# Ledger of designs, part 62: peptides against a protein of PDB entry 5TUV

Target 1, 107 residues: chain A of PDB entry 5TUV
Amino acid sequence: KEVIDRLRYLKAEIEDLELKERELDQQKLWLQQSIKNVMDDSINNRFSYVTHEDICNCFNGDTLLAIQAPSGTQLEVPIPEMGQNGQKKYQINLKSHSGPIHVLLIN
Target 2, 107 residues: chain B of PDB entry 5TUV
Amino acid sequence: AQECQNLEVERQRRLERIKQKQSQLQELILQQIAFKNLVQRNRHAEQQASRPPPPNSVIHLPFIIVNTSKKTVIDCSISNDKFEYLFNFDNTFEIHDDIEVLKRMGM

## One batch from the design tools (peptide; aimed at target 1 V77 P80 M82 Y90)

Design b2_p29_3_s2 (made by RFdiffusion4, then SolubleMPNN; from b2_p29_3, 14 letters changed)
Fold by OpenDDE base, seed 3:
Structure b2_p29_3_s2 (fold): chain B 107 residues (1-107), chain C 107 residues (1-107), chain A 29 residues (1-29)
Amino acid sequence: as target 1 above (107 residues)
Amino acid sequence: as target 2 above (107 residues)
Amino acid sequence: QLAYSGTLDVVNPLPHFSSAEVEKLLELE
């Protein structure tokens, strides 16, 4: 009966964990929607930017490209492969469906 | 005994998923706070300057930052409508999204 | 095959990416 009691305990705990997981899923959904609403607000959207100085303060000693694109823009990086000249190919592919992409060289 | 072991494995699996979801939820909360702080900062800055920043001096969300060595040669191919971009690098690079940048900024 | 993919989205953050790290992992596999 010890095994039976353990089984009962585990089943009950798993049921509680299932409820907790569903609760977290719902909370995530609502928070995601909240973030969307906040960012889509006209005033917030107007001020949703960073400066060149902000970026430079976050990084140093490198070439920095800032790529601004509409939400939903697809980003792909293929596995580096050997090129015709024996050099590996390092690539970034961007595809927007709703507007133009803007690129800035920070330094 | 075997059933008990199976349930214990399942219990642990669910606990790990819950932990991951809790972490993701916390990150979303921080993301929202960071965005609000960014907006507040920019509003205050523009009020003091009595003008918006020049269009090409800021990077609007959403964006990514690509950093690579100063020695890296970068080639870019752009579609006519600027909806598609292909970047070619002769060396390795890193990609950072806007959320990571906001974190580094201390927002 | 893609080493990295994602969609710019306000609610779906993109993980940090390093092409160097990807190459290292691929060499180990």
Scores: peptide ipSAE 0.532, ipTM 0.911, DockQ to the pose 0.850
OpenDDE base, seeds 1, 2, 4, 5: peptide ipSAE 0.520, 0.515, 0.525, 0.527; ipTM 0.908, 0.907, 0.909, 0.910

Design b2_p29_3_s3 (made by RFdiffusion4, then SolubleMPNN; from b2_p29_3, 16 letters changed)
Fold by OpenDDE base, seed 3:
Structure b2_p29_3_s3 (fold): chain B 107 residues (1-107), chain C 107 residues (1-107), chain A 29 residues (1-29)
Amino acid sequence: as target 1 above (107 residues)
Amino acid sequence: as target 2 above (107 residues)
Amino acid sequence: QLAYSGTLDVTNPLKPFSSAEVEEKLKKE
């Protein structure tokens, strides 16, 4: 009887958790759409930028590349492999489908 | 009972997923707030300057920041249409997205 | 095989990436 009661309790709780998870999924979807709408607004889009100073304040002492690309641009980093000269190859691959990519050297 | 143990494992798994989804949702909310603050800052700054910043002095969203040592040699191959970029580094690097930058900026 | 992948999307944040960290993990596997 105790085991049966525990099973019933657990099943009911899992059902409640399923409902909660679905609720969170829907909330995320709506929030994502809201963010898209805000960023696609003409005024917001016009002012959606950071400055070189902003980046320099966030990072120091290193070489900084800023890569601006259209939304949906694919980013890939392969596992570093040994090159022919014994040097490991560290790579970044970018592929845009909707517009050009722009690169800025910050430091 | 084995069934009870299985359900408890499932319950815990679902709780962890819910926790992750709640965290992701909170991050999206903060992202939206940060973006709005960025737009407000830039609008105010341009009003004071009575002109927009030079096009090459700002980084428009979305973007990523690549951080590497000042000693790192960077080679870049670009397609004719600038839709594809291949970066080669002779040393390790870090990648940070625009959202993280906004966080570091205190937006 | 890719060490890191993602898409620039305002609704899907990219996790911070360190190539050095990936190398260390691969050595331990």
Scores: peptide ipSAE 0.537, ipTM 0.908, DockQ to the pose 0.857
OpenDDE base, seeds 1, 2, 4, 5: peptide ipSAE 0.522, 0.522, 0.532, 0.526; ipTM 0.905, 0.904, 0.906, 0.907

Design b2_p29_3_s4 (made by RFdiffusion4, then SolubleMPNN; from b2_p29_3, 15 letters changed)
Fold by OpenDDE base, seed 1:
Structure b2_p29_3_s4 (fold): chain B 107 residues (1-107), chain C 107 residues (1-107), chain A 29 residues (1-29)
Amino acid sequence: as target 1 above (107 residues)
Amino acid sequence: as target 2 above (107 residues)
Amino acid sequence: QLAYSGTLDLVNPLKPFNSKEVEEKLEKE
């Protein structure tokens, strides 16, 4: 088919796809807000936990740390670098802004 | 021509992005369902036990799980303020969030 | 420079992280 006709068709299709993408973006925002509302509910919040057994059933053979922190807590892992003793440094940095961080050794 | 080819590339890019967004929406829906199932499970369990679980036996959402070798030495320090934590490992580790845990639990 | 970053957010899942795999990739670059 003629190039001009193909261009017109593609432009129209892209416009439709833009609309579809915006629709999906709005749906995501709505769903995210819904999830927040559900989790902020007093009853749901009271029962929003897992047990040590739950964690142990999900993982095996290794040391497990559970780190509970407020929503919005920042997590950073720097690129490992050689320490002064020649050992690579493997690190996790956590920064909370709204509450304490709790650490549990599971096994 | 070149313009037609450029638009075809753009169309394909948008189609892939839309597909990804659709998948992400489905995941969020499933996550919400998993959370509700978790709440129901815990509520039922506490009713049967006629008491809440011991304080240090549960991990409240949100949380992360750090998985590392049994041989890994872990040091934790609090810096700047009580809301900032630094974890040091002498070996590699994995990080998993609460959503992944719920998936592994079959919620 | 960070190998991994994110926030604990119930509506934005963290991608699974394996420091060993990331380190191996960085060493190959």
Scores: peptide ipSAE 0.532, ipTM 0.908, DockQ to the pose 0.858
OpenDDE base, seeds 2, 3, 4, 5: peptide ipSAE 0.527, 0.530, 0.371, 0.526; ipTM 0.907, 0.908, 0.896, 0.909; seed 4 fails the geometry check

Design b2_p29_4 (made by RFdiffusion4)
Pose (drawn by RFdiffusion4):
Structure b2_p29_4 (pose): chain A 104 residues (1-83, 87-107), chain B 106 residues (1-49, 51-107), chain P 29 residues (1-29)
Amino acid sequence: KEVIDRLRYLKAEIEDLELKERELDQQKLWLQQSIKNVMDDSINNRFSYVTHEDICNCFNGDTLLAIQAPSGTQLEVPIPEMGQKKYQINLKSHSGPIHVLLIN
Amino acid sequence: AQECQNLEVERQRRLERIKQKQSQLQELILQQIAFKNLVQRNRHAEQQARPPPPNSVIHLPFIIVNTSKKTVIDCSISNDKFEYLFNFDNTFEIHDDIEVLKRMGM
Amino acid sequence: SKLAYQRTLNFDEIYPSYSSKEVEEELEE
């Protein structure tokens, strides 16, 4: 039949696709680890910053609010319901205080 | 028969997912070279100048919140711990450290 | 309250940018 070896063929490709994903899952997990190791060198953390000019060049006009918080800080944004509509940002930081810079 | 329809749908799924994973894989690479160059760029600027800490500098990780000039922004801290509440009377946008690094080049 | 967007501030994680105007237009549709 046309269908029964449309199966054997498809069932012979997905393992190549399955191993490819396993490989891509391993590559991603120790690429992320290598990223974590670089942003926590003490020398690299010393220069891991951006200036006002950089922000202004990438955001034309308007009011800009820069919010800095430690890693793992959670940011929750509810739906713009009505109650006047509500536009809000819920910020939870357990590892430390947050720093807010008003960009001009 | 339906074991044929199930695997063709699953195949495309795996394909569409394996493709997106290869995309975020290179994006993660781009994230590192952009971070390395950003660090190298700041070291070079410090040899021609040190900028003060609370001003003119934003440390990673961070977010950028963009809204209209006529928008009022309120900041509230309550009795509950480890909580921050920002209110806007109008719409806003949030951008990440990764995107701003891309917009600046590297 | 239901959530329209949720993310963490981690350098190794990738999130798309968020626009409240796009969620408002989707509610209007």

Design b2_p29_4_s1 (made by RFdiffusion4, then SolubleMPNN; from b2_p29_4, 15 letters changed)
Fold by OpenDDE base, seed 5:
Structure b2_p29_4_s1 (fold): chain B 107 residues (1-107), chain C 107 residues (1-107), chain A 29 residues (1-29)
Amino acid sequence: as target 1 above (107 residues)
Amino acid sequence: as target 2 above (107 residues)
Amino acid sequence: EELAYSFTLDLTELHPSFNSAEVVKKLEE
């Protein structure tokens, strides 16, 4: 009846949406490769930086850590839990696999 | 029927994912444009100054920004090879990626 | 270990901003 027709319609639509999603996935991969090529260009790479002033202008007066790390570096933030002293622990873990991490303190 | 409802939920789930992926693609395109503008700005600035900026005055991509209160105490443990970093904060913090910084810079 | 936030640094991926204060708020609700 109407339910059967609706089921058929929904299944067909979901199949079409799956195709659309795969298309978008392929487009993303293409774009990501394009970005990599642009970033890896020697001239672009030479000038791919921001200044302390740039960062300060983006934020209003807090303590800022600028962390430069190689692509592929893992960043992890555990769920805040109570420490031994009764204080919640706020933590960031960084793990690089291809090079050193550089940290700048701003403000 | 229940199957019809399940498929409708799945349909909506897929539609939302597609919408998100479309938005992400647009943001990646904007990122590429912002990066190009950043490179051009830096090239022009160095030409005007007739020299590159000091090494520790700039942050090279990729990077992240950690923002916290000026009152926050930050402790950092670093591995010998500087491949691993552990940051401990006595208060809350925010994390921002380099793409967001470029957006805030108006690139 | 359950994480509140994680990602891999990548020039080709978008990473939403993270606020640890919001995580704390959710945990207390």
Scores: peptide ipSAE 0.575, ipTM 0.904, DockQ to the pose 0.886
OpenDDE base, seeds 1, 2, 3, 4: peptide ipSAE 0.567, 0.577, 0.569, 0.583; ipTM 0.902, 0.900, 0.905, 0.903; seeds 2, 4 fail the geometry check

Design b2_p29_4_s2 (made by RFdiffusion4, then SolubleMPNN; from b2_p29_4, 13 letters changed)
Fold by OpenDDE base, seed 3:
Order: sequence, then C-alpha cells, then structure tokens
Structure b2_p29_4_s2 (fold): chain B 107 residues (1-107), chain C 107 residues (1-107), chain A 29 residues (1-29)
Amino acid sequence: as target 1 above (107 residues)
Amino acid sequence: as target 2 above (107 residues)
Amino acid sequence: EKLAYSFTLDLTELHPSFNSAEVEKELEA
C-alpha cells in the first residue's frame, strides 16, 4: 500500500515535470523568435557592432582575433593530433554558406 | 521498491534539465537586453560624431573572439571567396562568443 | 574526423567558451 502510493505520487510528479519542460521549450522558441526580430530590425542591425576598444577592454595580454561571419557559419575544432613534425595540430575550421568571413587582428 | 528508485532517478534527471533550461532562458533574456543597450550606445555615439565609424574599425555581430598567447604562431588559409577559413596554431587557444563579450562589456 | 568543439553561429543560441587546453587534458584522462 505504501509503495503503491509512493509510485502513484512519483508518476504524477514526473508528469507535471514533463509539462513544465515542454512549457520551457515553448518559451525558448518564442524568445528566440523575439531575438531574431530585434536583430533583423534595420536600425538595430545597423548598430549591432563592437569596437576594437571594446574587445581590448574585455581581454588583455594575449593575441586576439575577431572573426565576423554570417549567421549559419559552421565552426569546427578537431581533436588535436600529432603532425608530421611531431607537433600537435591546434586548428579551427570555419565554413560560411551565405557570405564572406572577415578577420581582424585586435592586438 | 526498485521501480520507486528508478522513478526517483528519473525525477531528479528531469529536475536538473528543467533547471538548466530555466538558466538558459534567463541568459537569453539578458542577452537581448545587452544587445539593445549596445545598439543604443552606438546610435548615440554616431550622433555625437555626426558620422558612422569606418567599416574596418568595428566588428559586426555575430562574431567570435579567438584568444591565444602572444607567442603563438598563427597561420591562416583562406578560400578565394573567403567563405572558408583554416586557422593553424602552434599552441592552445580559447574561443569566446559575442554574447560573452557583451557581458564583459557590462551591457 | 572527431571534433573537440563545434557549433553554428547563431545569435539565438548560447555557446559556452572553449578552451582547447582543457579538452586536451580531458582526453588524456
């Protein structure tokens, strides 16, 4: 009796959690659409940039590359493997499908 | 008894997923606010300057920041159309999202 | 080819920072 009651309680709670999770998923979709609408606005898009100074203020002491690419650009980092010279390969691959990629050396 | 334990494990797993999704939603909301603040800042700055910044002086969203040691040697191969980039580093690196940059900027 | 890290640039998605050194250490563990 006690075990049966506990099982029933747990199943009911899990059902409620499933509903909550679906609600959150829906909220995320709506929020994502909102973000798209805001960023696609002509005025917002025109002013959606940062400066070299902004980047330098966020980082210091290292070499910084700023890579601007269109939405949908694929970034890949292979697992480092030994090269021909015995050096590990640290690599970044970028592939855009809709426009050119721009790279700036910040410092 | 075993069924109760299985359901309790499932319950906990779902609770953790819900917590993660809630956190992600909060971060997306903050991102949207930060973006609006960025736009407002830039709009005001250009009004004061009475002109837009030079095209190569700013980094337009979306972008990423690659951070590596000043000692790191970086080689880059670029396709003719600039749609594909291959970066080779002789040492480790970090990649940061534009969202993180906005956060660090205090937007 | 196995990837240590990958994502598609999307302003509507959050992407955690990536440290190649940390991944390398994890692979050796």
Scores: peptide ipSAE 0.568, ipTM 0.905, DockQ to the pose 0.848
OpenDDE base, seeds 1, 2, 4, 5: peptide ipSAE 0.560, 0.559, 0.569, 0.568; ipTM 0.903, 0.902, 0.904, 0.905; seed 4 fails the geometry check

Design b2_p29_4_s3 (made by RFdiffusion4, then SolubleMPNN; from b2_p29_4, 13 letters changed)
Fold by OpenDDE base, seed 5:
Structure b2_p29_4_s3 (fold): chain B 107 residues (1-107), chain C 107 residues (1-107), chain A 29 residues (1-29)
Amino acid sequence: as target 1 above (107 residues)
Amino acid sequence: as target 2 above (107 residues)
Amino acid sequence: EELAYSFTLDLTELHPSFNSKEVEELLKE
């Protein structure tokens, strides 16, 4: 009896959780659209940048690459493998579909 | 019963996903606020300077930051149209998105 | 090809920071 009641309760709760998850998914979509609208605004877009100083203040002591690319650009990092010369391969692949990629070396 | 245990596991999985989605939603809201603050900062700065920053001194959103040791050797292969980039490192690296940078900037 | 890390640049999506060293350490276990 207790097991049967627990099963019924759990099934009902899971159904409620499914509804909650769908609600959150919808809220995310609405927020994402809002963000797109804000960032696509001509004035906001004009001023949507950071400086070298900004980046340097966030990081120190290392070499930094700032990579600006269009939305939709795909970034891939293969699993490091041993190269032909016995050195491990650490790699980043970038593929843009809508425009050129711009890279700045910082420090 | 085994069925009860399975449903409890599923319930917990769903609760964790919901928690993650709630957190992500909050972070996206903070991102939007940070972006607006960034825009206002830049607008004010350009007004005070009576000029835009030099083109190569700023990084436009969206962007990523790659962080690696000062001793790391970096090689880059670029397609003719600059749509594809291949970075090779002789050591480990870190990748950070623009949202994290804005957070570190205190926006 | 199996990837250690991947994402699409998107102004509306969050991407956790990535450390290739951590991945390497996990693969050794």
Scores: peptide ipSAE 0.549, ipTM 0.900, DockQ to the pose 0.860
OpenDDE base, seeds 1, 2, 3, 4: peptide ipSAE 0.541, 0.532, 0.522, 0.538; ipTM 0.899, 0.898, 0.901, 0.900; seed 4 fails the geometry check

Design b2_p29_4_s4 (made by RFdiffusion4, then SolubleMPNN; from b2_p29_4, 13 letters changed)
Fold by OpenDDE base, seed 5:
Structure b2_p29_4_s4 (fold): chain B 107 residues (1-107), chain C 107 residues (1-107), chain A 29 residues (1-29)
Amino acid sequence: as target 1 above (107 residues)
Amino acid sequence: as target 2 above (107 residues)
Amino acid sequence: EKLAYSFTLDLTSLHPSFNSAEVEKELEE
């Protein structure tokens, strides 16, 4: 009946969508590898930086921390909870596995 | 039937994921272009200045930007090897990645 | 420990901006 036909149609479409999704996943992997290759190039790597001016132009009037860390560095923000003095804690945890982290204070 | 409805929901879920992945691919392409433009800008600037910028005046990729109020008190604990950082804030903050910064820079 | 936000720094990954104030509001709702 109509329901059975609709089920068959939907199942077939979902199968096609699954194939499309896998195709996109492969394209993403390819593109990611391309980006890595470009950024790992010695010349490109040498010039892969922004200035203090660049950062200041992107943000207005606030205190800015520029944190440079190796790829693979893990960043975590715990859910704010009450501290010992009743103040909510706002935290950022950084863990690098391959090299030191460098922090610059801007403004 | 209930099964038909379930499959329709699944179909829509997959369509949305595909749409998101397509958007992510486009963003990655733009990221690669922005990076190349950044490199070109920096190469040109250093050629004009006939010297590289001071080491502490630039932020190398990858990096993140933490934005908080001027009134926010920031405390930082650092491991001996500088592989681990703990930031404590007495107020809320924002986090932005380097990709967003490049976008704001118009790269 | 439950996290409000987490990601790994990766030049090939896209990460949305994070606002701790917004997340805090969402968690309180």
Scores: peptide ipSAE 0.509, ipTM 0.899, DockQ to the pose 0.862
OpenDDE base, seeds 1, 2, 3, 4: peptide ipSAE 0.492, 0.481, 0.489, 0.497; ipTM 0.898, 0.895, 0.898, 0.898

Design b2_p29_5 (made by RFdiffusion4)
Pose (drawn by RFdiffusion4):
Structure b2_p29_5 (pose): chain A 104 residues (1-83, 87-107), chain B 106 residues (1-49, 51-107), chain P 29 residues (1-29)
Amino acid sequence: KEVIDRLRYLKAEIEDLELKERELDQQKLWLQQSIKNVMDDSINNRFSYVTHEDICNCFNGDTLLAIQAPSGTQLEVPIPEMGQKKYQINLKSHSGPIHVLLIN
Amino acid sequence: AQECQNLEVERQRRLERIKQKQSQLQELILQQIAFKNLVQRNRHAEQQARPPPPNSVIHLPFIIVNTSKKTVIDCSISNDKFEYLFNFDNTFEIHDDIEVLKRMGM
Amino acid sequence: PPPPKIEYHLVLDFARPYEPPYKSEDRNY
């Protein structure tokens, strides 16, 4: 039949696709690890910053609010319901205080 | 028969997912070279100048909140711990450290 | 009243994959 070896063919390709994903899952997991190792060198953390000019060049006009918090800080944004509509940001930081810079 | 329809849908799924994973994989690489160059760029600027800590500097990780000039922004801290509440009377946008690093080049 | 439904959730971490920016919407009620 046309269908029974449309199966054997498809069932012979997904394992290549399955191993490809396993490979891509391993590559991503120790690429992320290599990224973590670089952003926590003490020398590299010393220069891991951006200036006002940089922000202004990438955001034309308006009011800009820069919010800095430690890693793992969670940010929750509810739906714009009505109660006047509510536009709000719920920030939760367990590892430390947050720093807010008003960009001009 | 429906074992044929199930695997063709599953095949495309795996394909569409394996493709997106290869995309985020190179984005992660781009994230590292952009971070390395950003560090190298700041070191070079410090040899021609040190900027003060609370001003003119934003440390990673961070977010950028963009809204209209007529928008009022409120900041509330309550009795509950480890909580921050920002209110806006109008719409806003949130951008990440990764995107700003891309917009500036590297 | 019940707590509001969450539309967007983010973890501030540099080692995460890139996501598109969040933009709030003006919805009709």

Design b2_p29_5_s1 (made by RFdiffusion4, then SolubleMPNN; from b2_p29_5, 17 letters changed)
Fold by OpenDDE base, seed 3:
Structure b2_p29_5_s1 (fold): chain B 107 residues (1-107), chain C 107 residues (1-107), chain A 29 residues (1-29)
Amino acid sequence: as target 1 above (107 residues)
Amino acid sequence: as target 2 above (107 residues)
Amino acid sequence: SPPLEIEYSKILDLSSEPQPPYKAKDLSF
C-alpha cells in the first residue's frame, strides 16, 4: 500500500513538472522574440553600440580585438592541435551569411 | 522498490531542468534590461554632444571581444567579400560576447 | 592550455566550416 501510494504520488508530480517545463519553454520563446523585436527597432538599432572606452574599462591592457558581425554569423574555435612544427594551433574561424565582418584593434 | 527509485531519479532530473530554465529566463530578462539601458545611455550622450560618434570609434552589436597577450602574434586572412575570416594565434586567447561586456559595464 | 570560450546561441553559431580566405589583410583601426 505504501509503495503503491508513493508510486501514484511520484507519477502525479512528474506530470505536473512536465506541464511546468512546457510553460517555461513557451515563456522562453516569447521572451526571445521580444528581445529580437526590441533590438530590431530602428531607434534601438541606431544606438546599439559600445565605445572603445567601454571595452578598455572592461578588460585589462592586453591586446583586444572587437569583431562585429551580423546575427547568425558562424563562429568556430577548433580544439588546439599540434601542428607540423610541434606547436599548438590556436584559431578562430568566422563565416557570415548576411553581411561583411568588421574587425577593430582596440589596443 | 526499483520503480519508485527510477521515478524519483526522473523527478529530480526534471526539477533540475526546470531550475536551469528558470535561470535562463532570468538571464534573458537581464539582457533585455541591459540593452535598453545601453540605448538610453547612448541617446543621451549623443544629445549632449550634438553629433553621433565617429564610425570607427564604436562597436555595433552584435559583437565579440577577443583578448590575448600583448606578445601574441595574430595573423588574419580575409575573403574577398569579407564574409569569412581566419585568425591564427601563436598563443591562447579568450572570447567574450556582447552580453558579458554589457554586464561588465554595469548596464 | 585551451582558449577560454563562452557559448553563443543567439548571436553567433558555434559550428561552421568557412571556405579558405583569399586575402591577407591588416586589422582595422
Scores: peptide ipSAE 0.032, ipTM 0.852, DockQ to the pose 0.065
OpenDDE base, seeds 1, 2, 4, 5: peptide ipSAE 0.030, 0.031, 0.032, 0.029; ipTM 0.853, 0.850, 0.851, 0.851; seeds 1, 2 fail the geometry check

Design b2_p29_5_s2 (made by RFdiffusion4, then SolubleMPNN; from b2_p29_5, 15 letters changed)
Fold by OpenDDE base, seed 2:
Structure b2_p29_5_s2 (fold): chain B 107 residues (1-107), chain C 107 residues (1-107), chain A 29 residues (1-29)
Amino acid sequence: as target 1 above (107 residues)
Amino acid sequence: as target 2 above (107 residues)
Amino acid sequence: SPPPKIEHSITLDLSSVSRPPYKSKDLSF
């Protein structure tokens, strides 16, 4: 009897959790669309930038590359492998599909 | 008994997924807030200066930041249309997205 | 040497992408 009651309870709870999970999925989708709409707004887009100072304040003592690329740009960082010279190669491959990539060097 | 155990495991799995999705949703909310704050900051700054920033002094979203040692040699190969970039580093590097930068900026 | 660190970035396999000829360019300052 206790086992049967526990089974009923667990099944009901799992069903409720399934509903909750779907609700969260919908909320995520809504919020993602909201963010997209806000970012695509002409006024917001005009002011959607950071300065060199902003970046420098976030990272100290490094060489910094700021890479502006359109949404959907593919980023590849191969696992470092030994090159022909016996040194590990460290690479970044970028492929854009919707516009040019712009790179700034920040000292 | 075994069926109860299986359902309890499933319940726990769903609870963990829900928790993860809730955290992801919170992150998206924070991203939206950070972006709005960024836009507001920039609008106010340009109003005070009565001019936009120089075009090469800002990094427009979306972007990534690559940071590496000042001693790192960086080579960049670019396609003719600037849609594809290949970066070569002689040492390790880190990549940060614009979301992380906005967080570090306190937006 | 430690591998490069990626924070909040998505790494995609670009092996299927046709690679154009590359030219070495100076980075913008």
Scores: peptide ipSAE 0.032, ipTM 0.847, DockQ to the pose 0.055
OpenDDE base, seeds 1, 3, 4, 5: peptide ipSAE 0.032, 0.043, 0.031, 0.038; ipTM 0.850, 0.848, 0.847, 0.849; seeds 3, 5 fail the geometry check

Design b2_p29_5_s3 (made by RFdiffusion4, then SolubleMPNN; from b2_p29_5, 16 letters changed)
Fold by OpenDDE base, seed 3:
Structure b2_p29_5_s3 (fold): chain B 107 residues (1-107), chain C 107 residues (1-107), chain A 29 residues (1-29)
Amino acid sequence: as target 1 above (107 residues)
Amino acid sequence: as target 2 above (107 residues)
Amino acid sequence: GPPLEIEYSLTLDLSSESRPPYKAQDLDF
């Protein structure tokens, strides 16, 4: 009886959790679209930038590169694998579909 | 008993997914706020300066930041149509997205 | 469209060895 009651309780709770998960999925979709709309606004787009000073204040690296690419650009950083020459490969792959990529040296 | 255990595992799995989705949703909200704050900052700054910043002095979103040693050799290969870019590094590097930069900036 | 689509993101510890200095310039492609 106790086991049966627990089973019924668990099944009911799982059903409620499924509903909650679907709700969160929808909220995420709405928020993603909202962010897109805000970023695509002409005024917001005009002012959507950071300065070299901003970047320098955020990092302590020796060499800082900024790579600006159009929205939708695919970015791939493969796990370093041993190459034919016995050296690990460190690389970044970019694939743009809507415009040029701009590379800036910060320091 | 076994069915009860299976449902408890399923319940916990769903609870964890919901927790993750709630966290992701919160991050998206913060991203939107950070972006709006960035825009407001830049608008105010340009008003005070009475001019826009020089074209190559700012990094427009979206972008990534690559941090590496001064001694790292970086080679860039570009496709004939200029849509694909391959950056090769002879040593390790760090890569950060614009969202993380905005966080570090305190936006 | 959406921002950059990061399929794989990796942070590698920075290490330096005695190598020729890198010369870089701003590039527009």
Scores: peptide ipSAE 0.028, ipTM 0.843, DockQ to the pose 0.050
OpenDDE base, seeds 1, 2, 4, 5: peptide ipSAE 0.027, 0.028, 0.025, 0.027; ipTM 0.848, 0.842, 0.843, 0.844; seed 5 fails the geometry check

Design b2_p29_5_s4 (made by RFdiffusion4, then SolubleMPNN; from b2_p29_5, 18 letters changed)
Fold by OpenDDE base, seed 3:
Structure b2_p29_5_s4 (fold): chain B 107 residues (1-107), chain C 107 residues (1-107), chain A 29 residues (1-29)
Amino acid sequence: as target 1 above (107 residues)
Amino acid sequence: as target 2 above (107 residues)
Amino acid sequence: SPPLEVEYSFTLDLSSESRPPYKAQDLSF
């Protein structure tokens, strides 16, 4: 009786959790769309930038590349593989589908 | 008894997923707030300067920051339309997205 | 443990989830 009651309770709770999880998934979609709408606003888009000073204040001492690209640009870093000279290949691949990519050397 | 244990494991798994999703939602909210704060900062700054910043002095969102040693040799191959970039590094690097930069800026 | 990935990849989009910086030397997660 006790075990049966516990089973029934757990099953009911799991059903409630399933509903909650779906609710959260929906909320995420709406929030993501909201962010997109805010970024696509003409005024917001005009002022959606950081400065060289901003970047320099966030990082120190190293070479910094700033890569600006359109939303949806795909970035890929393949697993480093050994080259012919026994040197690992460290690479970044960028592919834009809507506009040019711009690179700035900060440091 | 075994069924009860299985359901308890499932319950806990779902609870953890829900917790993760709730955290993700909060992060997205903070991202949106950070973006709005950035826009407000830049609007105010341009009002004070009475002009927009020079085109190459700012980094428009979205962007990434690549951080590597000053000793790292970087080679870049670019497509004619600048839609595709291939970066080659002779050493390791770090990649930071614009979201992290906004966080570091205190937005 | 999180699954190992052959490559690190993502799309540039502020509406996406926050992600830690890429720091892996050999593998991505």
Scores: peptide ipSAE 0.412, ipTM 0.895, DockQ to the pose 0.422
OpenDDE base, seeds 1, 2, 4, 5: peptide ipSAE 0.411, 0.403, 0.412, 0.400; ipTM 0.893, 0.893, 0.896, 0.895

